# Designs tried in a protein design run: peptides against a protein of PDB entry 1EBD. Part 28

Target 1, 138 residues: chain A of PDB entry 1EBD
Amino acid sequence: KASYEGKVAAEAIAGHPSAVDYVAIPAVVFSDPECASVGYFEQQAKDEGIDVIAAKFPFAANGRALALNDTDGFLKLVVRKEDGVIIGAQIIGPNASDMIAELGLAIEAGMTAEDIALTIHAHPTLGEIAMEAAEVAL

## One batch from the design tools (peptide; made by RFdiffusion4, then SolubleMPNN)

Design b1_p12_5_s3 (from b1_p12_5, 6 letters changed)
Fold by OpenDDE base, seed 3:
Structure b1_p12_5_s3 (fold): chain B 138 residues (1-138), chain A 12 residues (1-12)
Amino acid sequence: as target 1 above (138 residues)
Amino acid sequence: PARPRLETYAVK
């Protein structure tokens, strides 16, 4: 967020059109396991009256996580039921701090769970968990 | 250009 605001400010000073639009701001805690979040939490969506699917998939079922012997945690997608659009994501587990970027992109682009489910992820990778969680939401 | 907000997202 702060880095993005710095770019916007520099562009404005240089005389270029500048706009700040915050949709998917990631939050990361570099704990063990790592925690990352972007967009809505399930309860936040419910509190706003959004009907959602909370699609959860555990790292214990991910091939790369098993190979690394690092299987604690899960990925959760928060998907709006009306249209399947991803409105939030949380990751607790290995590489969460980097993996959240894919989901931030998905939310910013207005992607659906189907879009991620149909995206081929390299095998075996931790990133496959996003595809698995998306399939749960279908 | 500003991006759409969550409540205005359209299905692709």
Scores: peptide ipSAE 0.014, ipTM 0.453, DockQ to the pose 0.314
Fold by OpenDDE base, seed 5:
Structure b1_p12_5_s3 (fold): chain B 138 residues (1-138), chain A 12 residues (1-12)
Amino acid sequence: as target 1 above (138 residues)
Amino acid sequence: PARPRLETYAVK
């Protein structure tokens, strides 16, 4: 966030049109396991009256996580029921700090759970967990 | 899942 705001400010100073109006600003905690979030938490969506599906998939069921012997945690997608659009995601687990970027992109692009579910993820990878969680949301 | 151990900081 701060880095992006800095770029926007620099662009504005340089006379370029610039706006910070993003739907999804990631937050990362470098812990063990790592924590990452982007967009809505499930409860935040509910508090705003958004009917959501919270689709959760555990790293314990991910082939790469098993191979790495690092299976703590999960990925959660917050999906708007009306149209299947992903409006939030949380990851607690291996490589969460990097994996959140895919989901940030998905949210900013207005992608649905189906879009991710139908995206081929390499096997075995940690990234497959996004696809698996998306399938849960269908 | 287990509670995470904070090692550093949160970033946005």
Scores: peptide ipSAE 0.012, ipTM 0.417, DockQ to the pose 0.024; fails the geometry check
Fold by OpenDDE base, seed 1:
Structure b1_p12_5_s3 (fold): chain B 138 residues (1-138), chain A 12 residues (1-12)
Amino acid sequence: as target 1 above (138 residues)
Amino acid sequence: PARPRLETYAVK
């Protein structure tokens, strides 16, 4: 957010039109394991009356995480039931701080769990867990 | 956009 606002400010100073739109802002904690979130938490969606699927996949079942001997945690997708659109994501685990960007993009673009499930992720990678969680949501 | 943005999700 702060970095983005800095860019907007620089563009404004340069005489270019720019705007800040606070949609799908990621939140990251650089702990061990890392924690990252974007969009809705499951409970937030429920509190707003959105019927959701919470699709969870563990790093313990991810090939790259196993190879790295770093298998704590999970990825969770919050998927709107009516249309399969991803409205939130949480990651606790290795490289969560970087991996959240894919899910931020997915939310911003209004992608569905199917869109991610059908996107080829390199094998073996930590990011492949997004595909696995998306498949759970189908 | 063809699909709704996050701001529209709260309408549900």
Scores: peptide ipSAE 0.014, ipTM 0.453, DockQ to the pose 0.212
Fold by OpenDDE base, seed 2:
Structure b1_p12_5_s3 (fold): chain B 138 residues (1-138), chain A 12 residues (1-12)
Amino acid sequence: as target 1 above (138 residues)
Amino acid sequence: PARPRLETYAVK
């Protein structure tokens, strides 16, 4: 967020047309395990009256995580039940800080859980966890 | 078309 706002400010100072227009701001904590979030948390959506599916997939069930001997945590997708649109994601686990980018893109683009589930992810990767969580949401 | 905004997700 701060880096994005800094770019917008620099462009404005330079006389270039630019505006702050973000849909979902990622938040990352570089702990062990890493934590990352974008969009709605499940409870936030519920508090706003959004009927959601919270789909969770653990790192312990991922082949790459097993190969890395780093299997703590999970990925959670928050999916609006009405239309299957992804409105939030939380990741606790290895490489969460980078993995959140795919889901940020999905939210920014208004993608559904089906869109992610039907996207072929390279095998074996931690990225497959997003696909697996999306399948759970179907 | 305008991309969906996070603010619009709450609109039912």
Scores: peptide ipSAE 0.018, ipTM 0.465, DockQ to the pose 0.263

Design b1_p12_6_s1 (from b1_p12_6, 8 letters changed)
Fold by OpenDDE base, seed 3:
Structure b1_p12_6_s1 (fold): chain B 138 residues (1-138), chain A 12 residues (1-12)
Amino acid sequence: as target 1 above (138 residues)
Amino acid sequence: SDGGRAEKVLAL
């Protein structure tokens, strides 16, 4: 957020048209395991009356996490049931702080769980967990 | 690592 606001301010001072648009702002905690979130939590969506699917996949079932001997945690997708659009994501586990960027992009672009499920992820990677969680949402 | 503690931190 602060870095983005600084860039917008610099563009405005230079006389370029710019706008502050906040849609999917990630939140990260660099703990062990790392925590990252973007968009809606499941309960926030429910409190707003959005019917959602919470699709969860554990790092204990991810090949790269097993190879790293770091299998604590999970990825959760919050998917709007009406149209399959991803509206939130939470990651607790290895490299969560970097992995959240893919899901932030998906939310900003209005992508569905099917779009992620059909995207080929490199093997073996931690990122495959996003594809696995998306398949759970289908 | 403690996934349960991490989940509580994220929920704050």
Scores: peptide ipSAE 0.018, ipTM 0.589, DockQ to the pose 0.024
Fold by OpenDDE base, seed 1:
Order: C-alpha cells, then structure tokens, then sequence
Structure b1_p12_6_s1 (fold): chain B 138 residues (1-138), chain A 12 residues (1-12)
C-alpha cells in the first residue's frame, strides 16, 4: 500500500493523471506464518450488508505444503453470493505474501470463484490452495 | 474492473 500510494503521489506531483483508485490493495505481515489480505474480510462484507460465502481451505490439505512440512494456516476467499464474485481473500501460511497477488488480480478483474476453480494450477504447488478454496465456494 | 468495490487493506 505505502509503495503504491507513493507512486500515485509521485505521479500526481509530476502532473500525470492520477492512477485509478484500486479496490484491492494487499496487506502483508511477514510473520511466521506469513499473513496476507486483500479486499473484504468476511465481517466487513457482512457489515456492509453483502451476503457472502467464506470459503476456507487449510494448508494441511495442500500437497506442496505437506511436502515442505509447512502446513500451518489456511486460505480464505470471501465470495459474494449474488454473483460468485471474489471480493476478498486472506492467507495465513507459507508464501502468503506472494500468493496474495493472484487473488488481488482476481478481485481487481472481477473474477468469480468459478473462474479460479476452473484455472489449472501447477501440481504440486502452494498456489493450488486458491483453486481448492474456490471449489469450496461453489 | 467490475464485481463491485472491495475495502482497502493496509499493512505492507
């Protein structure tokens, strides 16, 4: 966020058109396990009156996480029930800081849980957990 | 960008 805000500010100062106000700004905590979030939390969506599905998949069920012996945490998708659009995601676990980028892209593009579920992820990878969580949302 | 607005998250 801060880096992006700095870029937007620099562009504005330089007299360039301001960047679009993005809805999906990632947040990352480089803890162990890592934490990352983008878009809505489940409760935030509910507080705004959005009917959501919170689809959660654990790293303990991910083949790559098992192979790495790093299975703490989960991925959560916050999916709007009306249209299946992903409006938020949270990751606690291995490589969460990098993995959040896929979900940030999905949210900004207005993708659905079905779009992610139908996207082939390489096997075995940590990234497959996004697909698995998307399948839970269907 | 479609699919409605998501709330901005902080903490990079």
Amino acid sequence: as target 1 above (138 residues)
Amino acid sequence: SDGGRAEKVLAL
Scores: peptide ipSAE 0.017, ipTM 0.444, DockQ to the pose 0.110; fails the geometry check
Fold by OpenDDE base, seed 2:
Structure b1_p12_6_s1 (fold): chain B 138 residues (1-138), chain A 12 residues (1-12)
Amino acid sequence: as target 1 above (138 residues)
Amino acid sequence: SDGGRAEKVLAL
């Protein structure tokens, strides 16, 4: 958020048209484990009357996380039941700060859980957790 | 709950 607002301000000072858009802004905490979020939390969607699937996949079930000996946490996808569109994601675990970018792209593009589930991720990677969580949502 | 930990993230 702050970095994005700073970029918009810099562009305005440079004489370029710029606008602040707060759609799907990622939030990150560089704790141990890292925390990242984009879009809706499950409860926020429910409070707005959106029927959702909350699909979770744990780092403990990921081959790369096991190889790194860093298996704490999970990825959660918040998927709208009506059309399967991903409307939110939360990650607690290793490399969450970078992994959230893929899910931010998916939300901004209006992708479904099926789109992510059908995307081949390199093996073994932490990124496979997004694919596995998407499969849980199907 | 799992959400309570994720809700502590900062917007950068």
Scores: peptide ipSAE 0.024, ipTM 0.550, DockQ to the pose 0.033; fails the geometry check
Fold by OpenDDE base, seed 5:
Structure b1_p12_6_s1 (fold): chain B 138 residues (1-138), chain A 12 residues (1-12)
Amino acid sequence: as target 1 above (138 residues)
Amino acid sequence: SDGGRAEKVLAL
């Protein structure tokens, strides 16, 4: 966030058009396990009257997490029921701080759970948990 | 480690 705001400010000073209203600002806590979030939490969406699916997939069911012996936590997608658009994501688990970037991209691009579910993720990887959670949302 | 504990931290 701060680094991006710095770039926007530099561009504005240079006379470049700056139009940035990003909804998907990631938040990361480098704990053990790591925590990351982008977009809506399930409760925030509900409080705004958005009907959502909270699709959750555990790292205990992820092949790479098992191979790493690091299976604590889960990935959660917050999916708007009306159109299947991903509006939020939370990750608690291995590599959450890096993995949140894919989901930030998905939210900013207006992707659906189907888009992620149909995206081939390498097996076994931690990243494939996003695909698995997206499949849960379908 | 407890995912529930970590989730509570994110909710703050």
Scores: peptide ipSAE 0.019, ipTM 0.573, DockQ to the pose 0.026

Design b1_p12_6_s2 (from b1_p12_6, 5 letters changed)
Fold by OpenDDE base, seed 5:
Structure b1_p12_6_s2 (fold): chain B 138 residues (1-138), chain A 12 residues (1-12)
Amino acid sequence: as target 1 above (138 residues)
Amino acid sequence: SDGGRAAAVLAP
């Protein structure tokens, strides 16, 4: 956020009209396991009256996580039921801090769970868990 | 602008 806002401010000072135009700001805790979040938590969406699907997939079922012997945690997608749009994501597990970027992009682009489910992820990777969670939301 | 975009994408 601050880095992005600083970039926009620098562009404005240089005479380039620009605005901060983001949907969500990622948050990361570099713990073990790592924690990452972007957009809505399930309860926040519910508190705002958004009908959501909370699609959860565990790292214990991910082939790469198994191969790494690092299977703690899960990925959760918060998907608006009306249109299937991803409005939030949470990751607790291996590489959560980097993996949240795909989901941040998806949210900023207004992508659906179907868009992620139909995106080919390399096998075996931790990133496949996003596809698996998206399939749960369908 | 941010709030408007956020509302369009994230709000019902």
Scores: peptide ipSAE 0.009, ipTM 0.443, DockQ to the pose 0.458; fails the geometry check
Fold by OpenDDE base, seed 4:
Structure b1_p12_6_s2 (fold): chain B 138 residues (1-138), chain A 12 residues (1-12)
Amino acid sequence: as target 1 above (138 residues)
Amino acid sequence: SDGGRAAAVLAP
């Protein structure tokens, strides 16, 4: 957020039209385990009257996480039930800070859980957990 | 807070 806002400010100072109009702004805590979030939390969506599917997949079931001996946490997708559009994601676990970018892209693009589920992820990677969580949402 | 783009993406 701050870095991108800085870029927008620099572009504005340079006389270029620019806007900060995000669908979703990621938040990251570089703790152990790392925590990352983008878009809606499940409760926020419910409080706004959005019917959601909360699809959760644990790192304990991810082959790369097992190989790293770092299996704490999970990925959660918040999926709008009416159309399958991803409106939020939370990651607690290894490499959450980087992995949130895929989900940020998906939300910004208005993608569905099916779009992620049908995207081939390299094996074995931590990123496969996004595909697995998306499959849970179908 | 969601911007105008967020509203468009989240709109049915």
Scores: peptide ipSAE 0.010, ipTM 0.448, DockQ to the pose 0.437
Fold by OpenDDE base, seed 1:
Structure b1_p12_6_s2 (fold): chain B 138 residues (1-138), chain A 12 residues (1-12)
Amino acid sequence: as target 1 above (138 residues)
Amino acid sequence: SDGGRAAAVLAP
């Protein structure tokens, strides 16, 4: 967020059109386990009257997380029920700070849970948990 | 902040 705000400010100072304002600004806490979020939280979407599916998949069921003996936490997708569009994501677990970027991209592009579910993720990886959570939303 | 783009993508 701060780095993006700095870029927009620099572009404005330089007389360039400001970069497109992003819908999805990630937030990361480098704790143990790491925490990352982008877009809507489930309750935030509900408070705005959006009917959502909260699709959750645990790292305890992820093959790479098991192999690393680092299985705490989960990935959650917040999916709009009407059209399956991903409007938010939260990750608590290994590599959450990097993994949130895929979901940020998906939200910015207006992708659905189906789009992620149909995307082949390398096996075994931590990242394939996004595909597993997307399948839960279908 | 482009609330217009955000609303278009994330509208209920």
Scores: peptide ipSAE 0.009, ipTM 0.456, DockQ to the pose 0.442
Fold by OpenDDE base, seed 3:
Structure b1_p12_6_s2 (fold): chain B 138 residues (1-138), chain A 12 residues (1-12)
Amino acid sequence: as target 1 above (138 residues)
Amino acid sequence: SDGGRAAAVLAP
């Protein structure tokens, strides 16, 4: 957030048109395991009257996480039931701080769980868990 | 704006 706001401020000072949009800004905690979130939590969506699917997949079932001996946690997608659009994501686990960027992009682009599920992810990778969670939402 | 983008997330 602060780095992005600083960039926008620099562009404005330089006379360039710039805007700050705070929807889908990632939040990260560099703990062990790492925690990351972007967009809606499941309960926030429900409190706003959005009917959602909470699709969850564990790192214990991810091939790369097993190879790294780091299998704590999960990825959760918050998917709007009406159209399958991803509106939020949470990751607790290895490399969550970097992996959240894919899901931030998906939310910004208005992608569906199907779009992620049909995207080929390299095997074996931690990022492959996003595809597996998306398949749970279908 | 933040409000406009929030509306886009909720938009069909």
Scores: peptide ipSAE 0.010, ipTM 0.441, DockQ to the pose 0.416; fails the geometry check

Design b1_p12_6_s3 (from b1_p12_6, 6 letters changed)
Fold by OpenDDE base, seed 5:
Structure b1_p12_6_s3 (fold): chain B 138 residues (1-138), chain A 12 residues (1-12)
Amino acid sequence: as target 1 above (138 residues)
Amino acid sequence: SDGGRAAKVLAP
């Protein structure tokens, strides 16, 4: 956010047309395990009256996480039921701080759980957990 | 975008 807004401000000062248009701001805690979030939490969506599916997949079921012996945590997708659009995601686990970027992109693009589920993720990778969680939402 | 993206994603 701040870096993006700083870029837009610099471009504006330089006389270039620019605008800030974002939907989701990622939040990361570099703990062990790492925590990352983007968009809605399940409860936030519910509190706003959005009917959601909370699709959760554990790192304990991810082949790369098993190979790394780092299987604590999960990925959760918050999916709007009416249209399958991903409106939030949370990751607790290995590489959460980097892996949240895929889901930030998905939210910003207005992608569905089906879009992620049908995206080929390399095997075995931690990134497959996004695809697996998306499949849970279907 | 035209705000339509934000509305599409975040509106109930």
Scores: peptide ipSAE 0.015, ipTM 0.410, DockQ to the pose 0.461
Fold by OpenDDE base, seed 3:
Structure b1_p12_6_s3 (fold): chain B 138 residues (1-138), chain A 12 residues (1-12)
Amino acid sequence: as target 1 above (138 residues)
Amino acid sequence: SDGGRAAKVLAP
Protein backbone atom coordinates (compact mmCIF):
# COMPACT_ATOMS: atom_id res chain seq x y z
CA LYS B 1 0.00 0.00 0.00
CA ALA B 2 2.54 2.64 1.08
CA SER B 3 4.91 1.81 -1.80
CA TYR B 4 2.01 1.92 -4.26
CA GLU B 5 0.90 5.32 -2.92
CA GLY B 6 4.49 6.51 -3.31
CA LYS B 7 4.48 5.47 -6.99
CA VAL B 8 1.16 7.27 -7.57
CA ALA B 9 2.57 10.41 -5.96
CA ALA B 10 5.72 10.24 -8.11
CA GLU B 11 3.62 9.80 -11.27
CA ALA B 12 1.44 12.78 -10.33
CA ILE B 13 4.52 14.96 -9.76
CA ALA B 14 5.82 13.85 -13.16
CA GLY B 15 2.53 15.00 -14.78
CA HIS B 16 1.13 11.52 -15.47
CA PRO B 17 -2.48 10.63 -14.63
CA SER B 18 -2.53 8.11 -11.80
CA ALA B 19 -5.10 6.83 -9.32
CA VAL B 20 -4.81 5.01 -6.01
CA ASP B 21 -6.96 1.90 -6.37
CA TYR B 22 -7.22 -0.41 -3.34
CA VAL B 23 -9.87 -2.87 -4.63
CA ALA B 24 -7.39 -5.68 -5.39
CA ILE B 25 -4.49 -4.59 -3.15
CA PRO B 26 -3.54 -7.40 -0.76
CA ALA B 27 -3.60 -6.91 3.01
CA VAL B 28 -1.00 -8.88 4.98
CA VAL B 29 -0.34 -9.41 8.68
CA PHE B 30 3.05 -11.03 9.37
CA SER B 31 1.87 -12.97 12.39
CA ASP B 32 2.42 -16.65 13.19
CA PRO B 33 0.55 -17.97 11.31
CA GLU B 34 0.61 -15.25 8.63
CA CYS B 35 -2.68 -13.75 7.44
CA ALA B 36 -3.34 -12.44 3.93
CA SER B 37 -6.43 -11.25 2.05
CA VAL B 38 -7.29 -9.86 -1.38
CA GLY B 39 -10.64 -8.87 -2.89
CA TYR B 40 -13.94 -9.69 -1.20
CA PHE B 41 -14.50 -11.38 2.09
CA GLU B 42 -17.48 -13.75 1.99
CA GLN B 43 -19.62 -11.46 4.15
CA GLN B 44 -18.77 -8.35 2.08
CA ALA B 45 -19.94 -10.13 -1.07
CA LYS B 46 -23.17 -11.24 0.65
CA ASP B 47 -23.80 -7.69 1.95
CA GLU B 48 -23.59 -6.47 -1.68
CA GLY B 49 -26.09 -9.14 -2.78
CA ILE B 50 -23.53 -11.38 -4.53
CA ASP B 51 -24.32 -15.09 -4.26
CA VAL B 52 -20.98 -16.75 -3.44
CA ILE B 53 -19.37 -20.08 -2.73
CA ALA B 54 -16.80 -20.00 0.07
CA ALA B 55 -14.38 -22.79 -0.84
CA LYS B 56 -12.04 -23.67 2.04
CA PHE B 57 -9.10 -26.07 2.18
CA PRO B 58 -6.91 -26.70 5.29
CA PHE B 59 -3.10 -26.68 5.40
CA ALA B 60 -3.39 -29.85 7.52
CA ALA B 61 -4.24 -31.64 4.24
CA ASN B 62 -1.36 -30.07 2.24
CA GLY B 63 1.66 -32.32 1.64
CA ARG B 64 4.27 -29.54 1.88
CA ALA B 65 2.72 -28.10 5.05
CA LEU B 66 2.86 -31.59 6.62
CA ALA B 67 6.51 -32.00 5.59
CA LEU B 68 7.32 -28.60 7.14
CA ASN B 69 5.36 -29.44 10.32
CA ASP B 70 3.44 -26.16 9.80
CA THR B 71 -0.19 -27.09 9.19
CA ASP B 72 -2.18 -24.39 10.99
CA GLY B 73 -4.83 -22.53 9.03
CA PHE B 74 -6.46 -22.66 5.61
CA LEU B 75 -7.00 -21.04 2.24
CA LYS B 76 -10.48 -19.70 1.37
CA LEU B 77 -11.67 -18.69 -2.09
CA VAL B 78 -14.71 -16.45 -2.48
CA VAL B 79 -16.25 -17.50 -5.80
CA ARG B 80 -19.22 -15.87 -7.53
CA LYS B 81 -21.73 -18.70 -7.87
CA GLU B 82 -23.27 -17.59 -11.18
CA ASP B 83 -20.09 -17.91 -13.27
CA GLY B 84 -17.39 -19.33 -10.99
CA VAL B 85 -15.29 -16.12 -11.08
CA ILE B 86 -12.92 -15.66 -8.13
CA ILE B 87 -13.70 -12.35 -6.41
CA GLY B 88 -11.76 -12.78 -3.16
CA ALA B 89 -9.29 -14.90 -1.24
CA GLN B 90 -8.05 -15.28 2.34
CA ILE B 91 -5.07 -17.28 3.58
CA ILE B 92 -4.11 -18.04 7.16
CA GLY B 93 -1.00 -20.21 7.27
CA PRO B 94 2.59 -20.70 6.14
CA ASN B 95 3.81 -18.34 3.39
CA ALA B 96 0.39 -16.60 3.15
CA SER B 97 2.11 -13.25 2.47
CA ASP B 98 3.66 -14.56 -0.77
CA MET B 99 0.92 -17.00 -1.83
CA ILE B 100 -1.74 -14.27 -1.94
CA ALA B 101 -0.10 -12.83 -5.09
CA GLU B 102 -1.29 -15.75 -7.29
CA LEU B 103 -4.86 -15.14 -6.19
CA GLY B 104 -4.55 -11.37 -6.62
CA LEU B 105 -3.50 -12.04 -10.23
CA ALA B 106 -6.41 -14.46 -10.71
CA ILE B 107 -8.92 -11.86 -9.46
CA GLU B 108 -7.47 -9.07 -11.64
CA ALA B 109 -7.57 -11.36 -14.69
CA GLY B 110 -11.20 -12.40 -14.05
CA MET B 111 -10.23 -16.07 -13.69
CA THR B 112 -12.59 -18.80 -12.50
CA ALA B 113 -12.11 -21.49 -9.88
CA GLU B 114 -11.95 -23.92 -12.83
CA ASP B 115 -8.98 -22.01 -14.29
CA ILE B 116 -7.06 -22.46 -11.02
CA ALA B 117 -8.18 -26.09 -10.60
CA LEU B 118 -6.93 -26.92 -14.12
CA THR B 119 -3.57 -25.19 -13.53
CA ILE B 120 -0.91 -27.72 -12.53
CA HIS B 121 0.78 -26.71 -9.29
CA ALA B 122 4.10 -28.32 -8.41
CA HIS B 123 3.90 -31.22 -5.94
CA PRO B 124 4.54 -30.97 -3.07
CA THR B 125 4.19 -27.19 -2.57
CA LEU B 126 2.25 -24.86 -0.29
CA GLY B 127 0.83 -23.20 -3.43
CA GLU B 128 -0.90 -26.47 -4.34
CA ILE B 129 -3.51 -25.54 -1.71
CA ALA B 130 -4.92 -22.94 -4.15
CA MET B 131 -5.68 -25.72 -6.63
CA GLU B 132 -7.25 -27.84 -3.89
CA ALA B 133 -9.49 -24.97 -2.73
CA ALA B 134 -10.48 -24.28 -6.34
CA GLU B 135 -11.53 -27.93 -6.74
CA VAL B 136 -13.79 -27.54 -3.69
CA ALA B 137 -15.60 -24.72 -5.52
CA LEU B 138 -16.41 -26.90 -8.60
CA SER A 1 -8.64 3.40 -12.46
CA ASP A 2 -10.57 2.79 -9.22
CA GLY A 3 -13.85 2.24 -11.04
CA GLY A 4 -12.13 -0.11 -13.46
CA ARG A 5 -11.21 -2.73 -10.84
CA ALA A 6 -14.60 -2.54 -9.16
CA ALA A 7 -16.18 -3.09 -12.57
CA LYS A 8 -13.94 -6.14 -13.20
CA VAL A 9 -14.90 -7.76 -9.91
CA LEU A 10 -18.62 -7.16 -10.47
CA ALA A 11 -18.59 -7.78 -14.22
CA PRO A 12 -20.67 -10.76 -15.40
Scores: peptide ipSAE 0.013, ipTM 0.441, DockQ to the pose 0.535
Fold by OpenDDE base, seed 2:
Structure b1_p12_6_s3 (fold): chain B 138 residues (1-138), chain A 12 residues (1-12)
Amino acid sequence: as target 1 above (138 residues)
Amino acid sequence: SDGGRAAKVLAP
């Protein structure tokens, strides 16, 4: 967020029209395991009256996580139930800080769980967990 | 920001 706001400020100083306009800002904690979040938490969506599907998939079921012997945690998608649009994501687990970027892109682009589920992810990767969580949301 | 992009993404 601060880096993005700094970029907008630099563009404005340089005489380029720019504004802070974002849907989702990622938050990351570089702990062990790493924690990352973007967009809505499930409870925030519910508090705003949005009917959501919370699709959760564990790292313990991911082939790459098993191969790395690092299987703690999960990925959660928060999906608007009426149209399948992804409105939030949370990750606790290996490489969560990098993995959140795909989901940030999906939210910013207004993608559905189906869009991610139909995207081929390389095997075996930690990234496959996003596809698996998206399939749970269908 | 006018919130237009956020509103579009979250629009039913």
Scores: peptide ipSAE 0.012, ipTM 0.443, DockQ to the pose 0.549
Fold by OpenDDE base, seed 4:
Structure b1_p12_6_s3 (fold): chain B 138 residues (1-138), chain A 12 residues (1-12)
Amino acid sequence: as target 1 above (138 residues)
Amino acid sequence: SDGGRAAKVLAP
């Protein structure tokens, strides 16, 4: 957010059109395990009256996480039930800080859980967990 | 992970 706002400010000073009104601003905590979030938390969506599916998949079931012996945590997708659109995601686990970018892209693009579920993810990767969580949401 | 590593929050 701050780095991007700095870029937008520089573009505005240069006389270029700029917008900072994004649906999905990621937040990352570089802890062990890492934590990342983008868009709605499940409770935030519920508090706004959005009917959601909270699809959760554990790193303990991810082949790459097992190979790394780093299986703590999970990925959670917050999916709007009406249309299957992804409106939020949370990751606690290995490489959460980088993995959140795929989900940020998905949210900004208005993608569905089906779009992610039908996207081939390389095997074995931590990123497969997004596909697995998306399949849970179907 | 053991959850014991210090946390630093960053936002883009």
Scores: peptide ipSAE 0.008, ipTM 0.391, DockQ to the pose 0.023; fails the geometry check

Design b1_p12_6_s4 (from b1_p12_6, 7 letters changed)
Fold by OpenDDE base, seed 3:
Structure b1_p12_6_s4 (fold): chain B 138 residues (1-138), chain A 12 residues (1-12)
Amino acid sequence: as target 1 above (138 residues)
Amino acid sequence: SDGGRAAAVLSL
């Protein structure tokens, strides 16, 4: 956030059109395990009257997490039921701070859970958990 | 603003 705001400020000073568009801004806490979020939380969507599926998959079932002996936590997708569009994601677990970027891109692009489920993820990787959670949402 | 943001996500 701060680095992005600094870039926008520099562009404005230089006379370029620039806007701070905070649509899919990731929030990250570099704890152990790491925590990351982008878009809606499940309860925020419900409070706005959006009917959602909260699809959750644990790192304890991820092959790379098992190989790393780092299996605490989960990935959660918040999926709008009407059209299957991903509107939020939360990750607690290994590499959450980097993995949230894929889901931020998916939200900004208006992708569905099906789009992620049909995307081949490298095996075995931590990122494969996004595909697994997307399959739960189908 | 965050409100305009939420509306953009819903419009996708």
Scores: peptide ipSAE 0.019, ipTM 0.433, DockQ to the pose 0.308
Fold by OpenDDE base, seed 2:
Structure b1_p12_6_s4 (fold): chain B 138 residues (1-138), chain A 12 residues (1-12)
Amino acid sequence: as target 1 above (138 residues)
Amino acid sequence: SDGGRAAAVLSL
């Protein structure tokens, strides 16, 4: 957040138009397990009157997480029901701090759960959890 | 902050 806001401020001072989108700014806690979030939480969307699907997939069901013996946590997608657009994501688990970047990109691009579900992820990877959670949202 | 950009992304 602070780094992005600093970049936007520098661009504005340089005479370039720039905007801060706080929805697509990731938040990360480098704990064990790691925590990451981008966009809406399920309750925030509901409080704004957005009808959402909250799709969860556990690390315990991921082949890479099993191979690493690190299976705590889950990925959650927050998907708008009307059009399937991803509006938020939360991750608790190994490498959550890096995994959140794909979902931040998806939100910024206005992608759907179908777009992620149809994206081939390398096997076996932790990144496959995003694809699996997207399939749950369909 | 430009709340308009966030609204535009969510309007797609």
Scores: peptide ipSAE 0.012, ipTM 0.409, DockQ to the pose 0.422
Fold by OpenDDE base, seed 4:
Structure b1_p12_6_s4 (fold): chain B 138 residues (1-138), chain A 12 residues (1-12)
Amino acid sequence: as target 1 above (138 residues)
Amino acid sequence: SDGGRAAAVLSL
């Protein structure tokens, strides 16, 4: 967030049109387990009258997380029901700070849960959990 | 404002 806001400020000072999009700005806490979020939380979407699917997949079911002996937490996708578009994501678990970038990209691009579900993720990786959560949303 | 871009992203 701060680094991106700094770039936007520098571009604005240089006379380039730029805006901060807080919807696609990730928030990360480098705790153990790590916590990351981008876009809407489920409750925020509901409070705005957006009908959502909250698709959740646990790291305890992820092959790489098992191999690392680090299986605490989950990935949650917040998916708009009308069209399957991903509008938010939360990750609590291993490498959440890095994995949130894929979901930030998906939100910025207006991708659906189906787009992620149909994207082949390497096996075994922590990133597969995004695909698994997307499949839950279908 | 964030709302204008938020609406654009959600319209994709």
Scores: peptide ipSAE 0.011, ipTM 0.415, DockQ to the pose 0.386
Fold by OpenDDE base, seed 1:
Structure b1_p12_6_s4 (fold): chain B 138 residues (1-138), chain A 12 residues (1-12)
Amino acid sequence: as target 1 above (138 residues)
Amino acid sequence: SDGGRAAAVLSL
């Protein structure tokens, strides 16, 4: 957040119009397991009157997580029911701090759960959990 | 910060 706000401010000073989009600003806690979030939490969306699907997939079902013996946590997608657009994501688990970037990109681009579900992820990877969670939302 | 871009993304 702060680094991005600083960049936007520098661009504005340089005469380049830029805006901070708080929806796609990631929040990360480098704990064990790591925690990461971008966009809406499920309850925030509901409080704003957005009808959402909360699609959750556990790292305990991810082949790479099993191979690493690091299976704590899950990925959650917050998907708007009307059109399938991803409006938020949360990850608790291995490499959450890096993995959140894919979902930040998806939200910024207005992608759907279908877009992620149809994206081929390398096998076996932790990143496949995003595809699996997206399939849950379909 | 301007929420206009955020609103536009969520309107897609």
Scores: peptide ipSAE 0.012, ipTM 0.419, DockQ to the pose 0.458

